# Peptides against a protein of PDB entry 1MQS: the designs that were tried, part 52

Target 1, 223 residues: chain A of PDB entry 1MQS
Amino acid sequence: ILKMLFLNKDLNNNDNITTITDDIFNQQEIIWKVLILDIKSTATISSVLRVNDLLKAGITVHSLIKQDRSPLPDVPAIYFVSPTKENIDIIVNDLKSDKYSEFYINFTSSLPRNLLEDLAQQVSITGKSDKIKQVYDQYLDFIVTEPELFSLEISNAYLTLNDPKTTEEEITGLCANIADGLFNTVLTINSIPIIRAAKGGPAEIIAEKLGTKLRDFVINTNS

## One batch from the design tools (peptide; made by RFdiffusion4, then SolubleMPNN)

Design b2_p14_8_s3 (from b2_p14_8, 10 letters changed)
Fold by OpenDDE base, seed 4:
Structure b2_p14_8_s3 (fold): chain B 223 residues (1-223), chain A 14 residues (1-14)
Amino acid sequence: as target 1 above (223 residues)
Amino acid sequence: TITFNEPLKKLSLK
């Protein structure tokens, strides 16, 4: 998250938030930015950072993407939002209106190729592609409750997975969502997981899906 | 149970 707030510059991950922000504040001129969030990403940010932390990271103001926002044409904007068509359309509209000076787009999870293409196409049509400075998949669609605990914030996951009335399709879909969240967590933590799952149930499905995602990611990043 | 022990970069080397 801090890396994103500092425009995806490399940060020393061994330091606590305060040390990182202080060091950056002392070593570099703070670039003041606007942070645009959605409901989901607001929860993510709020779980990890305080308003003062945002300020130290150079965030002058933060707003919801769906809110009417005043133009700040001389201020760069960081978008940290869900990878949805709606959010893309809003970002493009903000671009069209020259709402901000620069656009640093960060999606909370992986942006599907079709949506990336849509974004690219719409941006191209605006003729303002030069204002798009970054597009990142941040893989931060989870809530951090404490330094060593996180939640995927999937409602009724346990009940759904264990309810005999739940369809196989629903289970599979939910397992995919859980695997996606875990995948994002793995990428965020930057650590290889050891996965242990019970056989013959949703846990195995999740483990397999996660394993596949990790393998695919490794293959794609090495290509 | 999921445990995180090794850097993700090590996975890339396999």
Scores: peptide ipSAE 0.007, ipTM 0.346, DockQ to the pose 0.104
Fold by OpenDDE base, seed 3:
Structure b2_p14_8_s3 (fold): chain B 223 residues (1-223), chain A 14 residues (1-14)
Amino acid sequence: as target 1 above (223 residues)
Amino acid sequence: TITFNEPLKKLSLK
């Protein structure tokens, strides 16, 4: 998250959030930015950062993407939003209206190819592609509730996994979604975990799926 | 290089 707020510049990974923000605030010229969020990303950021942390990162104003926002044509904007058609359309409309000087777009999870193509097509039509400085998938689709605990915020997961009326297909689909969320979390932490799961249930399915994803990722990055 | 032989964290699924 901090890396994103500093326009995806390399930060020293070993320092505490407070140390990083203090050092940057004291040593570098602060670039003031607008932060644009949705409901989901607001929850994510609020679980990790305080308002003072945002200020130290150069965030002068934060707003919801669906809110009527005042134009700030001389100020760069950071979008941190879900990869949806609706959000893409709003970003493109903001681009068309010259609402901000520069656009740094960060999606909370992987942007599907069809939506990426849609974004590219719409941006090309505007003739203002030069204002889009970055497009990143941040893989930050989780909430930190405690220092050593996080949530994927999947509604009714427990009920779905334990209801005898749930189909095998539904269980498998949910396990895949959970594994994807865990995978994104692992990538964000930048540490490979030891996976422990109970045998003979959904936890084992999730563990196997996650293990496969991690192995595939390591193989692909080392090649 | 991150290797599986030196995990920094444990993930427990219950």
Scores: peptide ipSAE 0.017, ipTM 0.395, DockQ to the pose 0.066
Fold by OpenDDE base, seed 5:
Structure b2_p14_8_s3 (fold): chain B 223 residues (1-223), chain A 14 residues (1-14)
Amino acid sequence: as target 1 above (223 residues)
Amino acid sequence: TITFNEPLKKLSLK
């Protein structure tokens, strides 16, 4: 998160949030930025950072992407939002309207190819592609509740997985979503887990999906 | 249960 707030520059990872923010604040000229969030990413950010931490990171204003936002044409913007068509359209509209000076786009999870192509196409039509400085998948679609505990904030997951009326398609879909969230968490922690799951249920499905994602990622990063 | 044991970077080298 801090790396994103500092425009994905390399930060010395060995320091606590407070130490990092204080050191950067004291050593470098702060670039003031706007942070654009959605509901999901707001929860993520709020779980790990305080308003004062955002200020120390150079975030002067933070707003929801769907809210009416005043133009700040001389201020760079960091978007940290879900990879959805709706959010892409809003970002492109903000680009068209010159709402900010520069656009640093960070998606909370992987942007599907079709949406990336859509974003690229729309941006190309605007003629303002030079204002888009970064596009990243941040893999930050979880909430940290405690130092060793996190939540994917999936509503009614337990009920859905255990209701006999739930279809196999719904179960498999939910398991895929859970696996995606876990995958993103693993990537954020930057460590490979040992996966333990009960056999014969949704837990096994999740474990298999997660295992596949991790293996595929390792293969793709080594190639 | 997920237990983290090794950095992702180490697995990619394996």
Scores: peptide ipSAE 0.006, ipTM 0.327, DockQ to the pose 0.101; fails the geometry check
Fold by OpenDDE base, seed 1:
Structure b2_p14_8_s3 (fold): chain B 223 residues (1-223), chain A 14 residues (1-14)
Amino acid sequence: as target 1 above (223 residues)
Amino acid sequence: TITFNEPLKKLSLK
């Protein structure tokens, strides 16, 4: 998250949040930015950062993407939002209206190719592609509640997985969603986990899906 | 419960 707030610059990984923010605050001129969030990303950021941390990172204002926002044409904007058509359309509209000086777009999870193509097409039509400085998949679709506890914020997951009336298709779909969330978490931690799951149930399905995703990612990153 | 060996973060599913 801090890396994103500093425009995805390389940060020394060994420093705590306070050290990183203090060092940057002391060494570099603070670039004031607007942070644009959605409901999900707000929960994610709020779980790990305080308002004061945002301020130290140069975030002067943070707002929801669906809220009416005043134009700040001289201020760069960081978007950290879900990869949805709706959010893309809003970003493009903000671009059209010259709402901000620069656009740093970060999606909470992987942006599907069709949506990326849509974004690219819409941006191309505006003639303002030069204002888009970054587009990243951040893989930050989770909430940290405690140092050793995080949540994917999937409602009724336990009930759905244990309800005998739930169809195999529903279980498989939910397991895929859980695996995606875990995948994002693993990427954020930047460590390959040892996956342990009970055999013969949803846990095994999740473990297999997660394992496949991790293997595919490693192969694609090393290629 | 999915347990990861390095920083043991517990997954909470709501």
Scores: peptide ipSAE 0.007, ipTM 0.396, DockQ to the pose 0.042

Design b2_p14_8_s4 (from b2_p14_8, 9 letters changed)
Fold by OpenDDE base, seed 3:
Structure b2_p14_8_s4 (fold): chain B 223 residues (1-223), chain A 14 residues (1-14)
Amino acid sequence: as target 1 above (223 residues)
Amino acid sequence: DIYFNNSTRALSLS
C-alpha cells in the first residue's frame, strides 16, 4: 500500500510504516496527491494506515470515487479502486473533464483483459492518454483485522461451506476464490509461507489449491 | 480466520 502511495517506487519492506513515512516525509520533497477510493478499498486502507500515515505519504485529500469531487486540475491523483466497468467509466469521465493533472490508477485486484481493453479504448478516444501515468494491478483484496490476522471479506463463506444443501461445485468454486485471495495476500507480503490446514475439510482443499498456485508461480518466475 | 505468523512464516487456515 505504501509503495502505491509513493507512486510504486521501491521501498524498504523491512521497515515499519512509521519509519518509512517519517524518513520520506523528513528527507524528501513531498508530492501532494489526491487519493480516490471505493468502499472496498477504503476498508483496506483503513485497516492498515492511519490518517497521519496518509498525510506523510503526501495524501492531502481522499474521496470516494462515486462522490461529486471538485476539480483539482493541478494536483495528481491516485486511484485505488476495484476493477469494475463502473469505476473505469468514472475514471475516464474524470479524465475527460481534466479533473486532475495526472492519473495513477491502481486496481485492488487483477483487471480482466476485457476491462483493460475497454479502458484503453475509452482513453484513446479522449486523446488524453498522456495524463495516465500508471496502471497497476495491485493484490490488496483483503482486510487486516488485527496483527497477524486478515480477512478476505467473502460474504457467507462459512455458511456456504457448511450448508448441506451446497453443491460440490459451489464448494470447490468458493475454495478456489479463497485460494486466489490468499495467493494475492502472499504476493503482497512477498514471502512464501508454510501452509497449515485442518485435514478432511474445506481448509485442506484451499491449502492444496494455494500450494499449487504458489508452486506454479515460483516455477514461472524462476524460468 | 486466517493467521500469518511472521516468526515462523506459517499460514494457518482455520
Scores: peptide ipSAE 0.035, ipTM 0.496, DockQ to the pose 0.039
Fold by OpenDDE base, seed 5:
Structure b2_p14_8_s4 (fold): chain B 223 residues (1-223), chain A 14 residues (1-14)
Amino acid sequence: as target 1 above (223 residues)
Amino acid sequence: DIYFNNSTRALSLS
């Protein structure tokens, strides 16, 4: 998260948030930026950062992507939003209107190829591709609630998984979504975990899906 | 809830 707030520059990850922000603030001139969030990413940011942390990171203003935002044509903007068609359209519209000076786009999870192509096509049509400085997948589909405990904030997951009226297809689909969130979490913390799950239920399904995704990732990264 | 134990590197699903 802090890396994103500093335009994905290399940061020392061995320090706590306060130490990192203080050191950077004292060593170099701060670049003031606008932070654009959605509901999900707002919860993520709020779970790990305080307002003062954002200020020390150079965030002068933070707003929701769907809210009316005042133009700041001389200020660079950091987007940290879900990879959706709606958000892409809003970003492109902001680009068309020259709402900000530069655009640093960070998606909370992997952007599907079709959406990436859509983004590229729309940006190309605007003729303002030079303002798009970065496009990253941050893989942050979780909220930290306490040390070693986090939540994917999937609405009614427990209810859906335990409702006898829920179909196997619905369960499988939800488990896949949960596994995707966990996969992104693992990538974010940059550590491959040992997966532990109870047998005979949704937890096992999730564990199997996650295991497959992690194995595939390891194989691909070692190629 | 999802727990990650740093000492054992265990991801526990509950």
Scores: peptide ipSAE 0.046, ipTM 0.649, DockQ to the pose 0.040
Fold by OpenDDE base, seed 4:
Structure b2_p14_8_s4 (fold): chain B 223 residues (1-223), chain A 14 residues (1-14)
Amino acid sequence: as target 1 above (223 residues)
Amino acid sequence: DIYFNNSTRALSLS
């Protein structure tokens, strides 16, 4: 998240958020920028950062993507939003209207290829592709409830997984979704964890799916 | 609940 707020510059500091922001604030010129969020990413950011942290990161204004926002044509914007068609359309509209000087787009999870192509196509039509400076998958599809505890915020996951009326297909599908969320989370952490799961339940299924995804990812990236 | 232990790098699923 901090990397995103600093326009994805390399941060080699393993210190806490406060120390990092203080060090950067003191050592580097602050680039003032706007942070555009959606409901989900707002919760994510709020769970990790304080208002002062945003300020120290150069965030002068933060707003919801669906809100009416005043144009700041001389100010760069960081989008941290869900990878949806709706959000893409809004970003493109903001681009068309020259709402900001530069666009740093960070999606909270993996952007499907079709949506990436849609974004690229729409941006191409505007003739303002030069304003799109970054497009990242942040893989932050989770809410941090505690420093070491987080939630994927999947509605009724517990009920669905524990309802005896739930079909195996539904369970498998939900487990896959959870595994995807965890996969994205792991990528955000940038470290392959040791997975611990209770045996004989959905947790084991999720662990297996996650393990497979991680193994495949490692193989593909080392290849 | 999903718990990540930074010291052991363990992701615990419950």
Scores: peptide ipSAE 0.045, ipTM 0.648, DockQ to the pose 0.042
Fold by OpenDDE base, seed 2:
Structure b2_p14_8_s4 (fold): chain B 223 residues (1-223), chain A 14 residues (1-14)
Amino acid sequence: as target 1 above (223 residues)
Amino acid sequence: DIYFNNSTRALSLS
């Protein structure tokens, strides 16, 4: 949860909440954000964090997703909500209306593929996909740090892929996860890319997996 | 790193 509030940056999970928030506050400028919740996520947040913790994490305002919320077009928003069609529609509407400057979307549980595709499709229609900076759930992790640079925030991915002790099975599994993340990213930006990857390594494996997913998607969308 | 070149629509995996 704290990781989410800090835009899914790596945190030292060995420290308690107070230590983490204090250290971050002292080390870098606080990015003020709006936190958008639903009933379920409100209960989750309340069970783990205090109001003071939210403030230290840079949460200036928190509201329910179904509430009428004032636009803050210069403020980034964190959504932490259930993966439902209703919530997706609201997020997209908020995007259309330029309610916030940036959108960091975190679903409380796994987002079904059909809903992910729906989100991607709706976002693409708005022409404002660049404002979607992150989408996270149990299986989906990616960020857009800048218009042309993406990160999946997979812990030690590079080290794992380049460690000679890593098994082929482990590499294959990790590559599959990366390909999934890239696929979701591609859907978000609404552009089917020309994939370029170095031969003979994990990048090639990822490229092949991604290519397959994209081809399957194109076939399904054209059907 | 994953780089997407908008001009060429190229996704580069490195």
Scores: peptide ipSAE 0.046, ipTM 0.649, DockQ to the pose 0.066

## One batch from the design tools (peptide; made by RFdiffusion4, then SolubleMPNN)

Design b2_p15_1_s1 (from b2_p15_1, 6 letters changed)
Fold by OpenDDE base, seed 3:
Structure b2_p15_1_s1 (fold): chain B 223 residues (1-223), chain A 15 residues (1-15)
Amino acid sequence: as target 1 above (223 residues)
Amino acid sequence: ISSITDLTEELKSLI
């Protein structure tokens, strides 16, 4: 994933993500980029990267592929999306409209031959093949669908929490909503969890809020 | 183990 964010340049894998991003930031001028995701790839990115990691990688804006996006004709774009006909059609439409300066396409799994041929045909018709700089398949074998994973299905939670334009009030509100959802889940399962969260981000805020709710509940039920 | 495959040249050859 980090390689993708740095336009698939060779990165020394022996260091922590923070060390890698700091070293690159100090050694090379960061190319500012737009990151286009779908629902599946958003979950993947969220599991591996922190909010600050995207910024350090030069990601200025990230959006869902199906959402309306503003043209940024002078900014290169990284697509990290599922290999579907729908996504290919959207990418080609973005190419036709000169939405970005350059296109770096990364599929989350193997692209079937028929879809590769379709992409090639559509790109050929546009006459803008020179704007497509890279096409990669990323085999995400590491997305272990842990059987014990559940989703609250809060729309755009990751995007909202990671957008630098999001206000502190919006973040606090979203964290409260997530904590409420988790609290309700805990009550439904009828088991008090051990809470583990990454430090220094929204997850810590959520963990604190959830912990407070659980403590208050236990005190009130034992009284 | 993540495997990355570069399809850029293959795409360009089809165009």
Scores: peptide ipSAE 0.490, ipTM 0.897, DockQ to the pose 0.330
Fold by OpenDDE base, seed 1:
Structure b2_p15_1_s1 (fold): chain B 223 residues (1-223), chain A 15 residues (1-15)
Amino acid sequence: as target 1 above (223 residues)
Amino acid sequence: ISSITDLTEELKSLI
């Protein structure tokens, strides 16, 4: 999340949120930005950041994407929203109206190819593609509902993993996606978990994949 | 190792 708030610059992931924000706030000129959220991403942000953290990251104002928002044509905007047709249409409308100076778009989960093409087509028509500075997806594909509970919100994951007709390839693919989501969660909260998983099933596969990703990350970050 | 994907260039190529 902090990486996104600092326009996807490289940050020291070994530090806690407070240390990172304090260091950046003291060492760099603050670029003031608007943060645009939806209901799902609001829950995610609220789980890991406080209002003071947002301020230190240069977020002056945050709003819901569906809310009426005043134009700030000299201010860059960070979108952190679900990859939906509705949200894409709103972003394009904001672009058409010159609502902000620059657009940094971060989708919470994977952007389908058809929606990417739709976004491209609509942006092409506006003639304002130069204002789109970044587009990211698969950023944080999890929802935090309680302090000790979160969900990846993957539809039918339990059914797919427990269906005897599901192929090994399908299981492996789904487990990889789950492990990626968990990995992003770990990075977001900046805490290495103790992994507990049932043996002899998909949970073990996921745990192994996650463990490998975490080990690789730690090795690469400490190098 | 991150699952985060930069689609900026892909988008620009489609415009």
Scores: peptide ipSAE 0.525, ipTM 0.913, DockQ to the pose 0.461
Fold by OpenDDE base, seed 4:
Structure b2_p15_1_s1 (fold): chain B 223 residues (1-223), chain A 15 residues (1-15)
Amino acid sequence: as target 1 above (223 residues)
Amino acid sequence: ISSITDLTEELKSLI
């Protein structure tokens, strides 16, 4: 998160948030930025950072992507949002309207190829690709509440997975989303986990999906 | 392995 707030510059990861922010604040001119969030990323940011931390990172204001926002054409914007078609459309609209000076786009999870292509296509039409300075994905797809506990913040996941009225398709879809979130978590932590799941339920499905993703990743990175 | 992926050049290549 801090890396994102500092426009993905290299940060000394061994320092706590306060030390990092203080060091950067003292050593570098603060670039004031707008932070654009969605509901999920708002929760993520709120779990890890305080308002003061955002200010120290040069965040002047933070807003929801779906809300009406005043143009700040001289201010760079950091988007930290879910990789959805809706969010892409909004970003492109913001780009088209010259809402901000520069666009630093950070997706909370992996951006699917089709959405990347859609973003590219829409940006190309605007003729303002030069304003897009960065596009990153696979950020924190989870809320860290404590070092040993995190949440993917998937609404009603437990209820949905355990409701007998839930369709197999819905379960499969939700399990895929959970597995994606866990995969991103694993990558973020940079540690291959031992996966433990109860047998005969959605946890097993998730574990299998996650295991497959991890195996595929390891194979692809070692090749 | 950094989970964060820089897609900037990939995006630009698609434009």
Scores: peptide ipSAE 0.516, ipTM 0.911, DockQ to the pose 0.724
Fold by OpenDDE base, seed 5:
Structure b2_p15_1_s1 (fold): chain B 223 residues (1-223), chain A 15 residues (1-15)
Amino acid sequence: as target 1 above (223 residues)
Amino acid sequence: ISSITDLTEELKSLI
């Protein structure tokens, strides 16, 4: 998240949020930016960052993507929104209207190829591709609800996993999805966790899957 | 798989 707020510049990842923001605030000229969010990303940002953190990152104002926003043609915009056609259409419309000076687009999850192509096509038509400075997709599919608790916000996961009518295939599939979410979370926080799970249930399956993913990642990163 | 993927060049290549 902080990397995004600083236009995906390399940040010293060893420092806490406060130290990073303070150091940047004190050492570098603040580039004021607009942050465009959706409901999901608002929850994510709010769970991780304080308002003061946003200010220190140079966020002058933040708004919802679906809200009417005043043009700020001299101000760069950071989009942090879900990879949906609706959001893409809005971004392109903002581009067409010269709503901002530069566009830094960060999707909250993986951008499907078809949507990437759609974005490209629409941007091509505008003739304003030069204003798009960055396009990233991320894997922030989690919300921190408490300092030591986060949620993947998977609807009815507990019910599905504990319903005796749920098939093994469904459980396996859901566990895989959860493991993917956890893996993405681990990558996001840049810390390899110690995995603890209850034995004999879905948690163990998830832990095993996550462990495998992490091991594979570590091996591939160190190679 | 990176938690963050730069798609900028890929997008531009499609334009």
Scores: peptide ipSAE 0.474, ipTM 0.892, DockQ to the pose 0.602

